# Designs tried in a protein design run: peptides against a protein of PDB entry 6J54. Part 219

Target 1, 223 residues: chain A of PDB entry 6J54
Amino acid sequence: NENLFASFIAPTMMGLPIVTLIIMFPSLLFPTPKRLINNRTISIQQWLIQLTSKQMMAIHNQKGQTWSLMLMSLIMFIGSTNILGLLPHSFTPTTQLSMNLGMAIPLWSATVFTGFRYKTKTSLAHFLPQGTPALLIPMLVIIETISLFIQPVALAVRLTANITAGHLLIHLIGGATLALLNINTMTAFITFTILILLTILEFAVALIQAYVFTLLVSLYLHD
Target 2, 42 residues: chain B of PDB entry 6J54
Amino acid sequence: QFQFTGIKKYFNSYTLTGRMNCVLATYGGIALLVLYFKLRSK

## One batch from the design tools (peptide; made by RFdiffusion4, then SolubleMPNN)

Design b2_p26_6_s2 (from b2_p26_6, 21 letters changed)
Fold by OpenDDE base, seed 2:
Structure b2_p26_6_s2 (fold): chain B 223 residues (1-223), chain C 42 residues (1-42), chain A 26 residues (1-26)
Amino acid sequence: as target 1 above (223 residues)
Amino acid sequence: as target 2 above (42 residues)
Amino acid sequence: SLELARELAELLALLYLYLLAQELLS
């Protein structure tokens, strides 16, 4: 068990935590544009950021668009860390629930607080769905209140669980493949094929989870 | 679209104001109940 | 304060029952 979960332990070097360096590393992959026409890599990155920004902020008004920079930085951070985490012998900070909660709780709180400040009437009304029978009003309000407080937890757990589960599966199937190489080459080939397919899937999941995390934060801001 | 009269005008599940009032009433009721039980124990 | 809370709670309960009755009868 320790071998399986060794990749999820915060790495330290000579007693110094290197997690901070790992978290800051993705920032080096996205340099600030300095020219009107940048190189191919930077141009593609900026293009993708612009496209995703337009799609994500299309549902927000002028006040909501102020959050565009923060939301886009969030999706880029989570996405890049998740993708880098799939590299062999790499540590993924987003597999740490504390990291994801540290992002989810403040962002959720900010969105809820912003909603109550600028849209108090609408925010309070969201605790009761439209068209609810009078008999169910008190119970449904309570349920909706509980649902609200579960949002940041669900947001963090969803990201953590998906990324962690994917990493575990890759390690398990990879370990099984290596073990089967000395037993039966045919079965090892099958498991290796599954490993490749799973790895491709995890790349997609890494990006999807980053998008979902940011999207849900954005939706909470919109509501 | 719906025309409400009397108490339904202020407490309904269709209008924004009505839903808000229902939520506030629910929270107020719960708060009063909690306060009642706390004060009753003393 | 206790009496006030009790009275308010009772009023809210009565209001809820009244609204419920109106909804069921309508």
Scores: peptide ipSAE 0.000, ipTM 0.588, DockQ to the pose 0.015
Fold by OpenDDE base, seed 4:
Parts: C-alpha cells; sequence; structure tokens
Structure b2_p26_6_s2 (fold): chain B 223 residues (1-223), chain C 42 residues (1-42), chain A 26 residues (1-26)
C-alpha cells in the first residue's frame, strides 16, 4: 500500500531535486502581455485575473487593495499547480503540507501583524466577541487566541487534504480499473466511468481550493 | 449604544474600548500568573 | 517581583469576582 503514496514523494533526478523546477513551471503559462491587444490566451488570462480581482478585493478598502497583486499571484499559482497536478504522472507541490504551510504561515502572519499595526483596537477586540457574559470573558479570550493560531494550520491542511485526497482517489480507482480489465470488462468500464467523473470533480476542487485559500487570506486581512 | 458607568465603562463586552480593555486585562492577568508560578517554583 | 505579582494577581481575582457579582446582581 506504500505504492499508493509513491506519487507524492518529491521527485529527484540524479540526486538533484526537480521539485523546484516543477514549482516554477506554472510561471511559464502566464506570460506578460506585450501588446495593447493580446492574443486570445493572454486576453482570457487577463480577463480572469481582473474578474477575480474585482470579486476578491471588493470587500477591502483602498489600503487593503494594495494586496491585490500578491493575492492574485497566489490564486494563480495554487490554481495552476493544482490543475497541472491532475495530469498523469505529475507531481503536485500543493500536496505537500510543508509547501502549503510555507505559504499559509507568512501570509497569515502578515495579515495579523498588519491588523495589529493599523487597527490595533479592532484587532484586539476580536479576541472577545460582543455581548459575552462577564464570567466567560477570560476563558473566551484564551479560546479565541488559540483559534487565531490554528488559522494558518487549518488553511494549509484544508488545501493539502483536499488535493491529496483527490489524487489518492484517482490513483485508487485508476488502479482498480487496470486490475479489472483482465477480470471483468464490464466492471472495469463502470470503474472507468467513475474515474472520469471523479477527474472532472477534482478539476473543480482544484480551482475551488485555490479560491478558498486565497479568499480566506483576504478575509483575514479584512478582519 | 450602551451607557456604562464606573468599572463597566472600561471593562465591558459591548463597546470596542471595553472589549479591548478586557483582552488586555486578560493577557496581563495571565502574564502575571505565569510570572507568579515561575517565581514560586524557584 | 514575586510578591508584586501575587498582589496583582489577587487584585485581578478580586476584580473578576467583583465584576462577576455585579453581573449576577444586574
Amino acid sequence: as target 1 above (223 residues)
Amino acid sequence: as target 2 above (42 residues)
Amino acid sequence: SLELARELAELLALLYLYLLAQELLS
């Protein structure tokens, strides 16, 4: 059963980690526009970026909208890596918890520190919900403090778990399909159909998780 | 808006300032307790 | 410092009890 997780091992070639190249690969898919009227591919990309930017940054004021470039880069990176990871024999960097923690912790820290710096009173007040009975104030403040520190972990684990689980299911059903080809062709056809439907679902999940990750980071900035 | 007087004016769970003060008081209390136990163990 | 911390802790505890009493009597 260890073979099930073999696809999640960081790939190396000649002892050198090629995971760095894999992480950098999505950048090649988003070239910088050079013309006033670009080709269809770049135009669609810019349109999607603009659409997503308007939607996500609508909740932010002028100061918060300065994060637009970083957040858009984040969603494009996660989205592209997740989609590319669904290709056969591909390695998805976002299946690595270390990768997602590496993104979540700094971004979360930046949003929290930004809040404390510019909105100190409001940020401190968030540790105590409004209308809390006096008896529960000390305990609830502690709970909210702990909850704050769980946020980056939850953010990373959510992305990692969703992407990893999807990949595992694809591999399992795919392996079952291959095994059933020589046993029962009809059953193999059914499992293959499930595999196709699951793959389509995972494409949607890949984009949704990228959006949710970025949205939550944006929401933490807003709060 | 709530009208609080006395201690409730500064420490309440309804106003922004009151909530902030409660949080600060809680952290201060915890810090003092931790300090107390550390010094007590020595 | 230990004595100061203890005194402050006691004052905070008394304050907490006082606030609790006020909440219960309100």
Scores: peptide ipSAE 0.000, ipTM 0.597, DockQ to the pose 0.015
Fold by OpenDDE base, seed 1:
Structure b2_p26_6_s2 (fold): chain B 223 residues (1-223), chain C 42 residues (1-42), chain A 26 residues (1-26)
Amino acid sequence: as target 1 above (223 residues)
Amino acid sequence: as target 2 above (42 residues)
Amino acid sequence: SLELARELAELLALLYLYLLAQELLS
């Protein structure tokens, strides 16, 4: 049991948190362009950033496009950390709920506050869906209010659960594969195949969760 | 378009202003209830 | 192996519940 969660313990050396270095490491993977014609890898990276930026910011107006830098940095950070977390013996900061809450709550509060500041009427109206029967108005307003406060928690838990579940599943299937090697080689081969497929899936999940996290933040900003 | 008269003009679930007023009224009502029970306990 | 299977089953159950919750809340 301890071995399952050992990889999720925040690493420290000599009482100093290495987590800070781990968090800062993905930034090194995204160097700023220096030439008109950059390396192929950098060019592809910038192309992807531009595509995602155009896709996400298409929903927002000019004022909302101010958040483009924040949202793009967020998706790049989460995506990079999630991908790096799939490396053997690596630590994924996004598996820590505290980390995700630390990102979700401020961003959510900022979006909500921005909404109330510039679109007060619309923001208040969102607590009541259109066409609600008169008798259900008070109850539905309360439910929507509660739903609003659950948003940051859901955002953080979604990311944490998906990444953590993926890591645990890979670990468990991997352990099962190793255990079955001495019992039934054929079954071990099947489990190993599943492990490979699961690893590929986890790569996709890592990127998707980064996208979903950022998209939901963007969506909350739009609402 | 919906045409509302009377109280429905200000409190409706279709118009933006109406929904806003309903939300504010709901919060106000809850606040008053909480205040009432708080004062009643004294 | 049995313990591992149990842990896997629990994890899958939790994952299923989580996904179900997401679908219901979505």
Scores: peptide ipSAE 0.023, ipTM 0.670, DockQ to the pose 0.027
Fold by OpenDDE base, seed 3:
Structure b2_p26_6_s2 (fold): chain B 223 residues (1-223), chain C 42 residues (1-42), chain A 26 residues (1-26)
Amino acid sequence: as target 1 above (223 residues)
Amino acid sequence: as target 2 above (42 residues)
Amino acid sequence: SLELARELAELLALLYLYLLAQELLS
């Protein structure tokens, strides 16, 4: 790479934004089942979707379970894009804060508005926790209001920062390993081992961040 | 199952209705303060 | 190597601050 942040530049080809194609690519990895017994890959995918769906929708009532399709598609999209982003010389769209804000703000607003629509009293009551002393009521209401508006920002920034930091760390450790190959082989071996462990960790982080993002959206929906 | 009397019946931090009223009162107070400062400047 | 070490140290410091901020704000 020419610079440390070259991998985070939005790729274009002949002035055309290929980012759109990159974003749409994960959809090809999840084909719809056509048989009772599908391939092992599809079966594993369906199994994972069912498990995550059961876990996330268990806390919701029937009306909340209507969001199952949206939440499952969200976790699949973020998870797949994060995993694909760990491939060498790949562009990860989730490293772009604009994209994550574009997902977080609408989903957050939808969940908040849904809460206000169907559970107005409960939603308004959430601005004041139970048992709050009378003297702290105005201050706490303000804090809870601010906390509400920080939620979409925190959701987007968390995902962006974690994925971006992981990519940068892999890049730096990898660069250090290459630089140390001609200086000290033993230290290069140590840094290479750390790089391997870090790569494994980043695979986990990629999935965890997708899960956390979706879980928090689901939690906001539950209120 | 709390028994509140007087103003505490409508403004409390234990019942849903009381909490809602407290929130609305807080927002109303803030709105009135903003309105006061806006009218004061003119 | 020295420049890379400085960049790594800076990144680790920023990462630490970020993680600390997350823990405090969680």
Scores: peptide ipSAE 0.019, ipTM 0.646, DockQ to the pose 0.027

Design b2_p26_6_s3 (from b2_p26_6, 22 letters changed)
Fold by OpenDDE base, seed 1:
Structure b2_p26_6_s3 (fold): chain B 223 residues (1-223), chain C 42 residues (1-42), chain A 26 residues (1-26)
Amino acid sequence: as target 1 above (223 residues)
Amino acid sequence: as target 2 above (42 residues)
Amino acid sequence: SELLRLLLAELLSLQLLYLLVQELLS
């Protein structure tokens, strides 16, 4: 059990957290353009950023589009960290619940606060859906209030659980494949195929979770 | 569009203002209940 | 440029919060 979760322990060097360097490393993969016509990799990155930016900010007005840079940086950060975490013997900061809570709570609070700051009436009205019977109003208001406070927790746990579960599955299936190589090569081939498919799935999950995390933050900002 | 009169004008689940007032009334009621039980225990 | 500075400041604050929560959970 300790061997399985050893990869999820935050690495330190001489008591200093190397996690800070790991968190800052993905920023090196996204350099700023310096030429009119950049290389192929930078052009593709910029193209992807533009596409995602158009999709994410389509639901926001001009004031909401001020958050475009923040949300795009967030999705790039989470996406890059998740992808890098799939490398062998790599540490994924997003597997740490503390990391995800550290991102979810401030962003959630900021969106809620901005909502109450500029659209107080609408924000307060969101605690009660339209068409609610009069007898259910107090109960539903309480439920919606509780639901609001669960949002950052759900956001963090969703990301943490999906990434962590994926890593665990890869390790388990990989270990099983190695164990079956000496027992039954045919079964080992099947498990290896599953491992490959799972790895591809985890790459997709890594990107999807980054998108969902950012999308939900954006949605909370819109509402 | 709905036309409300009386108390329904201020407290309804259809209009934005009505929903806001219902939320505030709910919070106010809860606060008053908590205050009542707190003062009663003394 | 100002927005970038704000983003960097928020990123640093998030890193500090992450470290703080990590210490509390450890």
Scores: peptide ipSAE 0.077, ipTM 0.667, DockQ to the pose 0.036
Fold by OpenDDE base, seed 2:
Structure b2_p26_6_s3 (fold): chain B 223 residues (1-223), chain C 42 residues (1-42), chain A 26 residues (1-26)
Amino acid sequence: as target 1 above (223 residues)
Amino acid sequence: as target 2 above (42 residues)
Amino acid sequence: SELLRLLLAELLSLQLLYLLVQELLS
């Protein structure tokens, strides 16, 4: 267990935590554009940001579109950290539940308070689905209230569980492959093939989880 | 397009106002029950 | 970039607080 979860421990150098540097590192990969015609890499990045921004903010009104900058920065941060975490011997900050809760709870609370502030009637009405029988109203209101408070926890746990499970599987299959190299080369080749397929899948999962996290925050803002 | 009369006009699961009132009534009822048990214990 | 830095600073403070709580509980 010590070897399996060693990669999830916050790294330190001579007693100084270097997690801060790891978290700030993705910011260096997205420089601000300073020219009308930027480099190819920066141009592609800006193009992707614009496309994703148009898709995610299409469901929001003018007031909701003010959150575009924050939501796009969030998806870029989570996505970049998840992808960088898949590099060999890299630490993924998003595997830490504390970090994900630190993102989920404030964003969720902000969306909920914004909803209650500007759309009080609609927000209160969301605790009762339309067309509910009269006898089920009190119970369903309680269930919806509980569901609301589970939302930030679900956001954090979903991201943490998916990224952590992926890293754990890669580590397990990778370790098994190395162990089988000295026992049976044929079996080691099969496990190595599975490892390659799994790593490709985890790259996709890393991006999907970043998108889902940001999308759900956006949907909570829309409601 | 629903036509409600009486208490169903204010407490229904189809209109926004009706749903809001149902939610508020539920929370109010729970709060009153909690208050009742707290006052009863003292 | 500035908004991201502000967000990261907030998340960093929460992470440090969490680590502090873990050290206090240990």
Scores: peptide ipSAE 0.044, ipTM 0.658, DockQ to the pose 0.040
Fold by OpenDDE base, seed 3:
Structure b2_p26_6_s3 (fold): chain B 223 residues (1-223), chain C 42 residues (1-42), chain A 26 residues (1-26)
Amino acid sequence: as target 1 above (223 residues)
Amino acid sequence: as target 2 above (42 residues)
Amino acid sequence: SELLRLLLAELLSLQLLYLLVQELLS
């Protein structure tokens, strides 16, 4: 690699961004089932969706469960894009802060506005925790207000930073392994082992970040 | 459960309504301060 | 299916927003 950040450059073909095609590609991996008994892949997908939907929507009432489709689509999208991004020489759209902000800000605003619409009193009361001393009320309300506006930024940055950092580590350790192959084979073997372990970790991180992102959106909706 | 009288009935950190009123009062105070400084500048 | 249309619409909207933000940040 000429530089460490070459893999994070948005790919273009003939001056046209192919990022749209890359983002749309995960949708092809989740076809709609047509049979009562589907193949193994679709069955596993349905099982995972059902399991995660039951887990995430258990804390929501009937009105909150209306968001089940959106939240499940979100976790599938982020999860699939993160997993596909671990493929060699692939572009991961979730490494782009613009994309993650584009997802975080609308979803956050929707959850916040939904809360203010249906539970105005409760939503306003959340700016002040229970049992707060009277002298700390103004300052705490300001802090909670700032905390609210930091939520979408933290949501996007968390996802971007975790995925980007993981990719950078894989590239660095991988480059070190290749460089050490001609110097010391034993040391190269050690770094290669670390690379394998790190790759396994990144698979877990890819799924965890998708889950955490969706879970936090769900929690914001619950509040 | 909680017996509040006077101003504490409407402005407290224990009841839902009290917390809401405290938040609104805080925002109102900030808005008034901003308005004061804005009008003072002109 | 209706589900696919909804998902596609949401995906396209997010893609458009991504491109807009990318242009603004670039």
Scores: peptide ipSAE 0.062, ipTM 0.670, DockQ to the pose 0.036
Fold by OpenDDE base, seed 4:
Structure b2_p26_6_s3 (fold): chain B 223 residues (1-223), chain C 42 residues (1-42), chain A 26 residues (1-26)
Amino acid sequence: as target 1 above (223 residues)
Amino acid sequence: as target 2 above (42 residues)
Amino acid sequence: SELLRLLLAELLSLQLLYLLVQELLS
């Protein structure tokens, strides 16, 4: 059991936590463009950012579009960390619930407070859906209030659970493949094939979860 | 804060103002209930 | 190997449960 979760322990070097360096590492993969026509890598990165920005911010007003930089940086950070976490012997910071909560709670709070600040009437009205019977109004308002506070938790847990589950599955199948190499090579080949397919799936999951996380934050801002 | 003036027009689940007033009324009622039970227990 | 298979089965069951919860919440 401890061996399974050993890859999720925060790494340290000489007693100093290196998680801060690991978290900051994806920033090096996205340098600032300095030319009108950049190299292929930067051009592809900027193209992806523009596409995701147009798609995600299309539902927002002019004031909501001011969050484009924050949301794009968020999706690039989560996406890059998730993909880098799939490398062998790597540590994925997004597998830590504390980090995901550290991202979800402030962003959620900012969106909620922004809504209450600029659209107080509309934001308060969201606690009561339209057409509710009069007798159910107090109960439904309470439920919607609780639902609001569950949003950041659900956002963080969703990301953490999906990434952690994928990493655990890769670890288990990989360990099974190694164990079966000396027992039954044919079965080991099958498990290895499953491992490859699973790894490809986890790459997709890594990007999808980054997108979903950012999209939900954007959706909360839109509300 | 206290925008409650009418009953049917101000407290409805269809209009934006009515929904807001219902939410505020609910929070106010809960606050009063909590205060009542807190004072009652003492 | 047997322990690893059991852990894998439990992990799969947890994933199914998680997907079910997500479906219920959506």
Scores: peptide ipSAE 0.018, ipTM 0.627, DockQ to the pose 0.026

Design b2_p26_6_s4 (from b2_p26_6, 21 letters changed)
Fold by OpenDDE base, seed 3:
Structure b2_p26_6_s4 (fold): chain B 223 residues (1-223), chain C 42 residues (1-42), chain A 26 residues (1-26)
Amino acid sequence: as target 1 above (223 residues)
Amino acid sequence: as target 2 above (42 residues)
Amino acid sequence: SELLKQLLELLKALQLLYLKTLEELK
């Protein structure tokens, strides 16, 4: 049991936590462009950033588009950390609920506060869905209020759960594959094939979760 | 689209103003209830 | 929100049914 969750323990070196360095490492993978025509990798990165930026900011007005930099940085950070976390024996910071809460709560509070500041009437109106029967108004307002406060928690837990579950599954299938190598080679081969397919899926999940996280933050801002 | 008169003009679930007022009224009512029970306990 | 919408639709349907029943009883 200890071996299964060993990959999720915060790494330390000489008693000093190196989590900070791990968190900062993905920033080195996205250098600033220096040329008009950059390398293929940088060009692809810029292309992806532009596409995602256009997609996410399309729903926002001019005021909401001011958040483009923050949202793009967020998706790049989460995406890069998730992808790097799929490397063998690598620590994924986003598997830590504390980190995700640390990101989700401030962003959520900022979006809610921004909404209350610039769209006070609309924001307050969101606590009551349109067309609610009169008898259910008080109860529904309470439910919507609770729902609002659950949003940052759900945002963090979703990201954490998906990434953690993926890692666990990869480790379990990988361990099973290794165990079956000495028992039945054919079965081990099948399990290995499943592991490969699962790994590909987890790459997709890593990107999707980053996108969903950022998108939801953006949607909360739009509301 | 909707023509409301009287109290329904200010408290409705179809207009932004009405929804806002309903929310504020709900919070105000809850606050008053909390205050009532708090003062009653003393 | 989808669940809420479905719930509200159900409640509206029940309300309509109730009102219709009351109207039939009159």
Scores: peptide ipSAE 0.018, ipTM 0.623, DockQ to the pose 0.012
Fold by OpenDDE base, seed 2:
Structure b2_p26_6_s4 (fold): chain B 223 residues (1-223), chain C 42 residues (1-42), chain A 26 residues (1-26)
Amino acid sequence: as target 1 above (223 residues)
Amino acid sequence: as target 2 above (42 residues)
Amino acid sequence: SELLKQLLELLKALQLLYLKTLEELK
């Protein structure tokens, strides 16, 4: 149904794509601090960034902590875009599989190559789980190799599927609510309540998916 | 400590070196098989 | 993954059971 997927079409203005502006818009919400004591909003943002940074970098050594800036920028970007996408009639760039793959593949490749460069022995050994029966070694190595290459795809698809499914559900329930307003007020009220609960859930999912995406990238670096 | 002797010393699923060697051997075997079929087709 | 570890443990158990069965059949 074209009506259901209309919200996922890349928006254009005067024939020009406005997606670039939408992607860059979240950056305006996170200004760089210029004062020692910032306002309440910036202070809360910095506090959240510091907490998440400490949590995510706790699993990494000193060399791994070099990735802190990149990982934090990634989580802020995905999180902000996902949250802004939940606004009514807003376009969510993270619903586009191409964008998620564009983020997942380079980051995954960087982590894998970094692992092979600095921890070649451990990285090669990772293809064979410890204690594997001898007869299953060749098959398991192949499976683990395939699993490695599926990682960026799974990472992108997971984020895209979760956000897309949430948006579709919100639009469907929202449309049903509007349609039922003139048919049955009681049923419309129930549907509206479900919509509110679903919206709250999608806010949580948006943040969780951003975190999981960044965390998995971080874990691939640690492996 | 695992006391592996002979081939098990270099090819085992418990030690890091053994796991690495098993992986390399597997990839090497696959590469040789692919090479064999490629050369056979010529 | 934990699932993979559990699967490997199961496979090891099955392997041991198979070996034990072979010994009993001899």
Scores: peptide ipSAE 0.017, ipTM 0.636, DockQ to the pose 0.012
Fold by OpenDDE base, seed 1:
Structure b2_p26_6_s4 (fold): chain B 223 residues (1-223), chain C 42 residues (1-42), chain A 26 residues (1-26)
Amino acid sequence: as target 1 above (223 residues)
Amino acid sequence: as target 2 above (42 residues)
Amino acid sequence: SELLKQLLELLKALQLLYLKTLEELK
């Protein structure tokens, strides 16, 4: 049981947190372009960033689009860390709930605070849905208040749970495949096929969860 | 196209201002309840 | 949320049904 979750333990060297280096590593994968026509890899990255930025900021007004740099950096960071976490026996920082809470809470508080500063009337009105019966207004306001405070928790847990579950499944099915190679080759081939399909799925999940996390932060800013 | 008169003009669940006032009134009511229990214990 | 909107619509429908029933009983 301890071996199953060994990949989720924060790696340290001589008691020093090497996790900080792992967190900073994805930044090296996205260099800043210096030439008019860059390398093919950099050009593709810039094209993808522009495409995603147009999609993410399409729902925002001019004031909301000022957050585009932060939101795009967030999606690139989470997406890159999630994809790198799919490497065999690699540590994914986004599997740590503490890290995701550390990202979700400040961003959530910033978006809520920004909403109260610039859209105070609308933000306060969001605690009560339109058309609520008069007798249920006090109770519903309390429920909506609780719902607001659950948002950062749900944001962090969703990302952590999806990435952790996928990472755990890859390790379990991979371990089962290796064990079955010497027992039954036919069954091992079936489990290996499942592993390939699961790996492709987790690549998609890694990108989708990064997008959903950023999208929800963006939606909280817009509303 | 809502026409409200009296208290419903300021406290309603349809207009933006009415919804805001309902939220503020709810928080104010909770604060008054907390103050009541605090003063009662004192 | 859509779930909350559906719940509110249900509550409004029940309220309307209740008022209609009371009027029919009078």
Scores: peptide ipSAE 0.015, ipTM 0.648, DockQ to the pose 0.012
Fold by OpenDDE base, seed 4:
Structure b2_p26_6_s4 (fold): chain B 223 residues (1-223), chain C 42 residues (1-42), chain A 26 residues (1-26)
Amino acid sequence: as target 1 above (223 residues)
Amino acid sequence: as target 2 above (42 residues)
Amino acid sequence: SELLKQLLELLKALQLLYLKTLEELK
């Protein structure tokens, strides 16, 4: 079990944690454009940002669209970190529940407080679904209150679980492939093929989870 | 669309104001209950 | 929220069914 989770241990170099550097590394992949027509890579990045921005901000009013910069930064950060984490022998910061909670709780609290500040009546009304029987009102309000507090936890756990599970599967199948190389080459080849397919799937999952995380934050902002 | 009279005018699950009042009443009731049990235990 | 709405609709349906059954038995 120690070998399975060894890749999830926070890396240190000379006794100093390098997690901070790893977290900041994805920022280097997104340089600021300076020219009107930039390089191909920058142009593709800007196009993707604009596309995702239009999609996510479509559900928001003008006031909600103010969060566009923050949400786009969030999705780019999570997406880039997840993809980079799929590289061999790489550490994925988003596999750490502490990091995801550290992102989810402030964003969730900001959305909730923003809702209560500007749309107090609507926000309070969300604790009671429309058409609730009179006898179930107190119980349902309590349940909805609990549900509200579970939102940041669910947001963090979802991201952590999906990324961690994918990494575990890659490591397990990879280890099995190496073990089978000396036993049965044909079986090892089959296992290796599965590993490649799984890796491709995990790339998709990495992007999807980044999108879902940002989308849910956006939905909470919309109330 | 809905016409409410009496207490249902202020406490209903269909209107926005009614839902808000129900939520506030529920929280107020819970707070009072907690306060009551706290004072009772002491 | 959608699941909750469905649950509430189910509860309302059950309530109506219960009332209808009581009226039919009476």
Scores: peptide ipSAE 0.016, ipTM 0.625, DockQ to the pose 0.012

